# Designs tried in a protein design run: peptides against a protein of PDB entry 9GMZ. Part 1

All scores and structures are predictions.

Target 1, 343 residues: chain A of PDB entry 9GMZ
Amino acid sequence: TGFPLELLTRPATERLAYFENYTVAHPRLKEVYEILMRTIAEPAGASFIFVYGASGVGKTTLRLRVEQKLTELALPKLESDRARVPVVGIEAIAPESRYFNWKEYYTRALITLEEPLIDHKFDYGVRGISRDNFGKINVESKVVAPALRRALENALIHRHPDVFFVDEAQHFGKVASGYKLQDQLDCLKSLANMTGILHCLLGTYELLTFRNLSGQLSRRSVDIHFRRYCADSPEDVQAFKSVLLTFQQHLPLAETPNLVDHWEYFYERTLGCIGTLKDWLKRVLSDALDREATTITLKDLQKRALSVAQCQKMFKEIQEGERQLSETEADVQNLRSALGLGA
Below, numbering starts at 1 at the first letter of every chain, in headers, positions and changes, except where a header shows other numbers.
Peptide ipSAE was made for these designs. It is ipSAE averaged over its two directions, with the distance scale d0 held at 1.0 Angstrom where the peptide's residues are scored. Compare it between designs on one protein only; published cut-offs may not apply.
A fold fails the geometry check if it doesn't show the stated peptide or something in it is severely misdrawn.

## One batch from the design tools (peptide; made by RFdiffusion4, then SolubleMPNN)

Design b1_p15_4_s4
Fold by OpenDDE base, seed 4:
Structure b1_p15_4_s4 (fold): chain B 343 residues (1-343), chain A 15 residues (1-15)
Amino acid sequence: as target 1 above (343 residues)
Amino acid sequence: SRFAELEAQAAALAA
């Protein structure tokens, strides 16, 4: 089934919003979703979940779908437990400076966790943290990072989310030295330990540096690789074509474009990353709606495509990440063989 | 109510 045909009579803004909100349930997304949901339900003593994969693979979409599902599952219990927040998700910001801004991180986490409509207003015991008349958290500039951390720890304990999501978590690794990165990891570990809240870090293959630096985190973490579709796999190619077929059916245009016939070009410019594909199609759809076009053409696609140079850079980053993971898998096999367990 | 907003958010994400 395609988009609701009634959208063709609606404003361009509604047509674009439909496509923006539409999620293709593709095999890799379903697989990672099921693993992540199971791990959140049964963490088995894990304090961290790492979800890593290529930029534009769809990690943010995964997070949003899990947040939705956890909220839905919690709804019946939230009637009796009005203090609870079922899930909290933030995006880590790339620092403008050489160092990660913990003050900003704690502030954003606290603001996101302390939703305006939450019952049982919590007193953080920190001067300079208040709620406005609408219940929105305000943090004064004078509040220092250690005080914000304590406020966040108390809020996490009180609200008791099933998981704390941090998207773009590779930004924690933007430090000048490996030693400083270890300090960042110890800080995150301490926050998880002090609150008892499961943390899920989503990010690029740069998150593998976190896995390698802390043997203690490795013992208390679950790793989830969100793979792209690979052109050397017939099954992956078929899945990618199926995604294109679904998107062409859900573009709210008068004439259905034939995206599948151009699958190689779509693959070339997305590297098998469905998020990159969706963002590309959003841009092209927006342009088509602005000119009141009945369909999209190859020329329209080319106008909004990533450049070959951009794709080459992204592909090198993906290959390096996939190589590091392959080496890790080989190391596990070598370890098993060395232990006499067989490969 | 918080419930209605969470339900609306859940519905908006399900759509």
Scores: peptide ipSAE 0.030, ipTM 0.703, DockQ to the pose 0.020
Fold by OpenDDE base, seed 3:
Structure b1_p15_4_s4 (fold): chain B 343 residues (1-343), chain A 15 residues (1-15)
Amino acid sequence: as target 1 above (343 residues)
Amino acid sequence: SRFAELEAQAAALAA
């Protein structure tokens, strides 16, 4: 079924919001979702899950869908245990300075965990942490990072989320030296160990550097590769075309655009990344709604497409990540063969 | 109620 036809009489803001909130279920998203949900349910002693893939592959969408499902599954328990938070998710911010701002990270995590409507307001014993009139956490400037860490540790222990999500986690790695990256990983490891809360880091292929730097984290981590669709796979091409078909049916326009006929152009400018595709279509839809257009054309798409130079840069980053993974897989196969284990 | 909001979010996903 397409979009609700009633949207055609609604304001542009509602029409855009519909499309923004719409999620296409596609094979790679479903696969990674199932693996991630299973891993969260049965961590098997893992403290970390790494979800890595191309920028714009749909990692944030995956996170949001998992957060929603974990919340749904927790509802029966939340009726009796109102102090519990089933899941918490934050986005890592790239530091403006050469140093990761742990104070800001802990503050954002604490604010997210301590939702305004949560029952049983705990005092975490840290002076300068309060709630405003709306129940939102306020942290005074005098509160230092170690105190915020202790507050977050206590909050995580009391709220008992099934998982703590950190989106855009590659931003931990943008610290100028490999040593600083190790220190950050050790800090995260310590937080996971102290709280007993499973951490899921979602990010680009730059997260592979994290796996290689800490052999100890590797032993306590589960890796999930969120792959893009590849044009050399007939199955992937068909899945990509099916996504285009679904999006064209869910664009709240009077005339359904034919996106599928332009699938090669969409693939060229998204590299098989569904998040990139969705964001492109959002921009084009916004422009169409502003003009009160009945449909979108190829010219409208071209106006909002990523440049060839941007796509070439993104593709090089993807190829490097895919190469590193392929080399690792080959090394594992070689090791298994050398051990007399079947492939 | 936080519970009502969470329930509404869960219901929106089942639809």
Scores: peptide ipSAE 0.026, ipTM 0.621, DockQ to the pose 0.020
Fold by OpenDDE base, seed 5:
Structure b1_p15_4_s4 (fold): chain B 343 residues (1-343), chain A 15 residues (1-15)
Amino acid sequence: as target 1 above (343 residues)
Amino acid sequence: SRFAELEAQAAALAA
């Protein structure tokens, strides 16, 4: 199984688009996907799902695949209920200031939720929120954050998505004080509670701070760790090699490159993060297509690799996150032991 | 309609 051979006669743009849109169903992605889909279907009173893992592990790919599947599953109902939105996904923006911009967040959420093609118009009850001639939501600059929140609450209730995704959710934690971080969490909690909509926050290990700060959120949250592949695990190494094998078969080139033979180099420069790997291969493929190359060489890979310094920095961030999780797991075991529940 | 587009997207994914 590989790319459609017809792509070799197609424009470079189509060949690149094929690879960009191709998703390897690797074990960690599949596992997290199944857990996430199950949790969305049966939240069991949870208001939040936290999906945390290394940058470049594939969280955005996970989100997009879940959004796609939820949309597919909702189609039969959407025929009768055209007001419904099955899923909404946004990316949280890093604040330019020391404070998270709630106004921008609510605006982006509303714009994403209220797709131009939604037939049923909803009155937000807020002056300065309108639809343009193309059905796109327009928010006037004069609209204040509390009004945008009310509009979003009403829109979420009316559209009733199965889940509200927030990618890069660690940006909620970028506040000047711990108290403000709690306020941010309370705001999110309130939004989830007021709307009855399940929220899924995807982000880096910085999301672990959210897990620890709110004992109330922890009671109504499900945690999902999206792990990278680890070189010290033979199973993980084999899975990583299998991903490389799949990617080499799906690179739309005349000659199949041997990526698997360079697995250690790929691991060194991706830290076992498949998203980082895919992005790297995408850059290299783009270069190869631009020069009408028949294959990819090690030199081509080296040209687009992350630097050792970048990898070292990323690895330190990963190690700190993994350490915090391991300590938390140990604390749970210690608590269970202290309670007499056993390990 | 949005439904028709979503249906087309879903069909393209099932293929």
Scores: peptide ipSAE 0.029, ipTM 0.679, DockQ to the pose 0.019
Fold by OpenDDE base, seed 1:
Structure b1_p15_4_s4 (fold): chain B 343 residues (1-343), chain A 15 residues (1-15)
Amino acid sequence: as target 1 above (343 residues)
Amino acid sequence: SRFAELEAQAAALAA
């Protein structure tokens, strides 16, 4: 079924919001969603989940869908345990310096975890952490990183989320030295161990470099590769075309645009990344709504497409990531063969 | 309350 036809009589803002909030349940998203949900439910002693894939593959959409589902599943328990937060998610920020700003990380995590509407006030035992009259957490500038860490540890223990999400987690790896990178990994490991809270790090293929630096994290981590659709796979091409078909049915326009006939152009400019595709269509829809257009044309698509140079850069980054994974898979196979376990 | 918001969010997802 397409979009609700009543949207055609609604303001452009509501029509755009409908499309923004619409999620295509495509095969790769479903697969990764099921793996992630299962791993969160049964971590089997894992302290970390790594979800890696191309920029624009849909990692944020995955996180949001999991957060929604975990919230839904927790509702019956939240009636009895008002202190519990079912899930917490933050975005890691790229360091402005050679050092990751842990103070800012802990502050953002605390603010996100301690939503204003939580009825149960928790005393962190840290001077300079307070709630305002609206229940919002305020952290004074004088509060040092070790104190913020202790506050976050206590908050995570008390709120006991099923998972702690960190989006753009490759930013932990953007430090000047390998030694400092190890210290950051040890810091994250310690936080997960001290709280008993499962951490899910989502990021680009740069996250693999971060993961591979700690042999200890590898033993306590589950890896999930969120793959793009590949043009050399007939099944992937069909899935990509099906996504285009679904999007064209859910664009709240008077005339349904034919996106599927242009699938090769969509693939060329998205590299099989559905998030990139959705963002592109959102920009084009916004332009169409601003013009009160009845449909979207190829010219409208071309106006908002990524440049060939942007696509070439993104493709090189994807190829490097996919190469690193292929090498890792080959190393695993070689190890299995050397152990006599077979490929 | 946070609970009421979560209920509203769950209801919006079921719709």
Scores: peptide ipSAE 0.006, ipTM 0.423, DockQ to the pose 0.019

## One batch from the design tools (peptide; made by RFdiffusion4, then SolubleMPNN)

Design b1_p17_6_s1
Fold by OpenDDE base, seed 5:
Structure b1_p17_6_s1 (fold): chain B 343 residues (1-343), chain A 17 residues (1-17)
Amino acid sequence: as target 1 above (343 residues)
Amino acid sequence: RVVLDEPVEVDLNALSK
């Protein structure tokens, strides 16, 4: 089934919003979603989940879908426990300086956790944390990072989310020294341990480097690799073509564009990353709607494609991440062989 | 909260038809 045909009579803004809100449950997304949902439901003593994969693979889409589902599942319990927040999700900001800004992190976490719609207001016991008339958290500049941490710890304990999401978590790794990176991991570990709240860090393959620095987190973490589609796999090519077919059916245009015939070009400019594909199609759809076009052409696609130079850079980053994972898998096999467990 | 529509599953066999 394609898009609702009545959208063709609707404003361009509504047509674009339909496609923006539309999610293709592609095989890799479904797989990672199921693993993540299961791990959140039954963490088995894990304090961390690491979700890593290429930029534009769909990690933010995954997070948002999990947040929605956890919220829906919690609704019956929220009627009885008005203090509870089922899930909290933030995006880590790239530091402007060589130092990760913990004060900003804690502030954003508190603001996100303490949404105005929560009836049960919590007193943090920290001077300079207040609520405005709309119930929005305000943190004064004088509040120091240790006080914000305590406020966040208390808020997390009180709100008791099933998981705390940090998107773009590779930004924790942008500290100038490996020692400082370990300190960041220890700080996150301490926060998870003190609150009893499961943390899920989503990021690029740079998150692997971050993960590997903490041997202590290895025992209390679950790793989830969100893979791209690979052109050397017939199954992955079929899945990627099927995603293109689904997107072409859900572009709210009068004439269905033939995206599938251009699958190699789409693959070249997305590297098999469905998030990158969707964002590209959103840009092209927006342009088409602005022109009141009946369809999308190859020329329209070319105008909004990532440059070859951008794709080459992204591909090098992917290859390095995939290499590190392959080496880790080989190391596991070597360890098993050395232990006499067999391959 | 952004209410997202339910994800639509990909028909992997749609191209073989």
Scores: peptide ipSAE 0.227, ipTM 0.803, DockQ to the pose 0.864
Fold by OpenDDE base, seed 1:
Structure b1_p17_6_s1 (fold): chain B 343 residues (1-343), chain A 17 residues (1-17)
Amino acid sequence: as target 1 above (343 residues)
Amino acid sequence: RVVLDEPVEVDLNALSK
């Protein structure tokens, strides 16, 4: 089914918002969604879930859909337990400084945990953290990172989310000279252990560095690879074409554009990443709506495409990540063979 | 004409149902 035809008479802002809110349930997203939901329900003693994949593959979309589903499933329990938050999700910020800003991280996590109008006043046990009359958390500038950590630990224990999401988690790896990435991992591990809350870190292939540095984290972590679509796989090409077909039906334009006939060009400029594809189509749709155009053309697509140089850079980063995973898979196979388990 | 089997429009909103 295409977009609601009534949208053609609606303002450009509503037409754009429809497409922004529209999510294609493509096979890789569905697969990773099911694995992630199952792992959250039955963590089997895991303290961490790592979700890694290319930039623009759709990790943020995955997070938001899981957050939505966990919230829906928790609604009946939230009526009886008014202190509970079903899920919390934050995005790690790229440090402007050479060091990851833990103070900012803890502040954002606390604010996000307390965004629901929860009737239960929680004392954070930290001076300089207060709620305003609207229930919004205010953190005074004098509050130091260790105090914010204790406040977050107490808040996570009190709110008992089923999972704590951290998007763009590769930013934890941006440590300054003289600090070890291990110290960042130990900090996260300590937070998970002290709270008993399952942590899900979503990020690029740079998260593999986190996996490799701590054999102890590897024993308490579940790894989920969110793969892009590969042009050398007939099934992946078919799935990618199907995504294009779905998007062309859900662009709120008077004339349905033929995106599928240009699938190779879309693949060339997205590298099989559906998030990159959606963001490209959003930009093109916005331009078309601003011009009151009836459809989008190849020229409109070309105007908003990533450059060949940008695609080449992103592709090198993807190839390096896929290579590291392939080496890890080969190491597992070699280990299995050495153990007398059939390859 | 590659009859692209209609992608099962699994409206992820339908995955939430």
Scores: peptide ipSAE 0.029, ipTM 0.589, DockQ to the pose 0.077
Fold by OpenDDE base, seed 3:
Structure b1_p17_6_s1 (fold): chain B 343 residues (1-343), chain A 17 residues (1-17)
Amino acid sequence: as target 1 above (343 residues)
Amino acid sequence: RVVLDEPVEVDLNALSK
């Protein structure tokens, strides 16, 4: 069990691409995947799903896996319904300006929504939005944000995705004052309501502020906590070691490195976040391939590790998020007790 | 045709150990 041995004779780019495309189905990823897939299939009147967790926990990997699975499940029906897109996913970009660029967001969403269906023409009903001869969407600079919103609403209605993913959704909050954040959430809520499309926002624990600001979103939202692995849990430590062992076997190097023996160092520099671990190993693998090295060493790992200062900052952000969730859980228990409901 | 990205290779070995 491991990488295809023929990769050892292949170019460095192909060897790196193999590892980049490789995903470990670790317990937390599987759990969140199952919850998310079930929630998408049966939203029960929810308009939003919030997936929150530490930076680098693997939210983007989760999104991509769900997008793939939803597409696979839809393929038999897509042959008859050529207008349908099963899923759409966009990353929210941190704006360079003090204001969220809705024009850019709508443009990117339109482009992403139409990419799977390059061969299919759609009239957006908006002057200045066209497709070129290659099916690529062109948005003229004169097209204003309200017109792009209408175009996106029409496209979402026409394409009927099962879910609209917004990755790095905490970026909505970083740019806005608390008041502006509410307005942005109301815009997203309006888009979901107008289209009837379920929205899934994936982000850091900063996304918890969205739950508190909009009592109306809370009534129509499902929350999914994507937890990291904790070193104080023997089960979590075992799962983390198993992930290291799996990655060790799937690094396309002539000599299998011993990653598992260094599990504490990997944990120290990833905080139990598998995405952070994978990205670290990608960097180290890239360096090894560039040097035509047969293996990776602890020194190679140390060269590409996050600094202690970076890890300390990330850990404080995680602890604050975990604390807020723990307080919320306690508040629910207190409310239930006060209502005479069993805990 | 829906353009699928290359399938994500998922290893379940981490779940079996």
Scores: peptide ipSAE 0.026, ipTM 0.604, DockQ to the pose 0.164
Fold by OpenDDE base, seed 4:
Structure b1_p17_6_s1 (fold): chain B 343 residues (1-343), chain A 17 residues (1-17)
Amino acid sequence: as target 1 above (343 residues)
Amino acid sequence: RVVLDEPVEVDLNALSK
């Protein structure tokens, strides 16, 4: 099944929007989605979920799909509980300074949690936080980070989401020299404990540093590894080729491009990361639509490909993350052996 | 909120046909 053929008669903007909104349910995404949904439904006393994987593996797509599903599942309950928000998702921003900006984080979290469409208004208990005539939250510049934290705690308690997502959560690890990453973790832990809200941190393999620093978080955290497809696995190569086949069928072009024949080139420039692949194809599709092209050529792909130097850098970061996880798995095996538990 | 389309499952057997 391909794209709706009617799209070929539609404006370039609609054709591009179709592909942007299109999600391939590839095996790794489905697996991680099922684990994440199960963990959110039955956290078993966990306060944190860590979802880590390569940049461009598809963590944002995972988050958005889970947010949608949780919203759909909550709809019957939201009619009776007008205060409830089923899910909250934010993206952590890379600080321009050497310090994570908690004031900005709390402000963004409040703005996202308190969407203008929420009719049930409450007092945040903090002066300088108001809603405008359009229901948009306004935070005065004089409001300090501790006050914004209290406002967020109150809002999270009142709205009681099933999960609070933080995408690009590796940015919490950006602490200036002399400050401890532990202080950032203690702040997050305190927020989760005070609100009783499950937090899901999505990010790169840099999140593994968070896991290793807090033995207390480890007891109250669930780890989910979102793996890329590996070229050394015949099964992963087959899955990756199948993803390419699916994407080529869903590119709203008059002539279906043959992406599968170029699978090695796609793998070389995506490292088996489906998000990177989708973003690449989106850029190439946009260029093709702007030129009213009937198909995508190899030259069009090459114009929008990541450079070899970029891929080499990304691959080194992936290898370091995968190495750290492999060492952790070996440590678990060694611990089991030392405990007299069979392999 | 942007309503995302339902995810389309990959046919892993499509290449074997």
Scores: peptide ipSAE 0.101, ipTM 0.766, DockQ to the pose 0.848

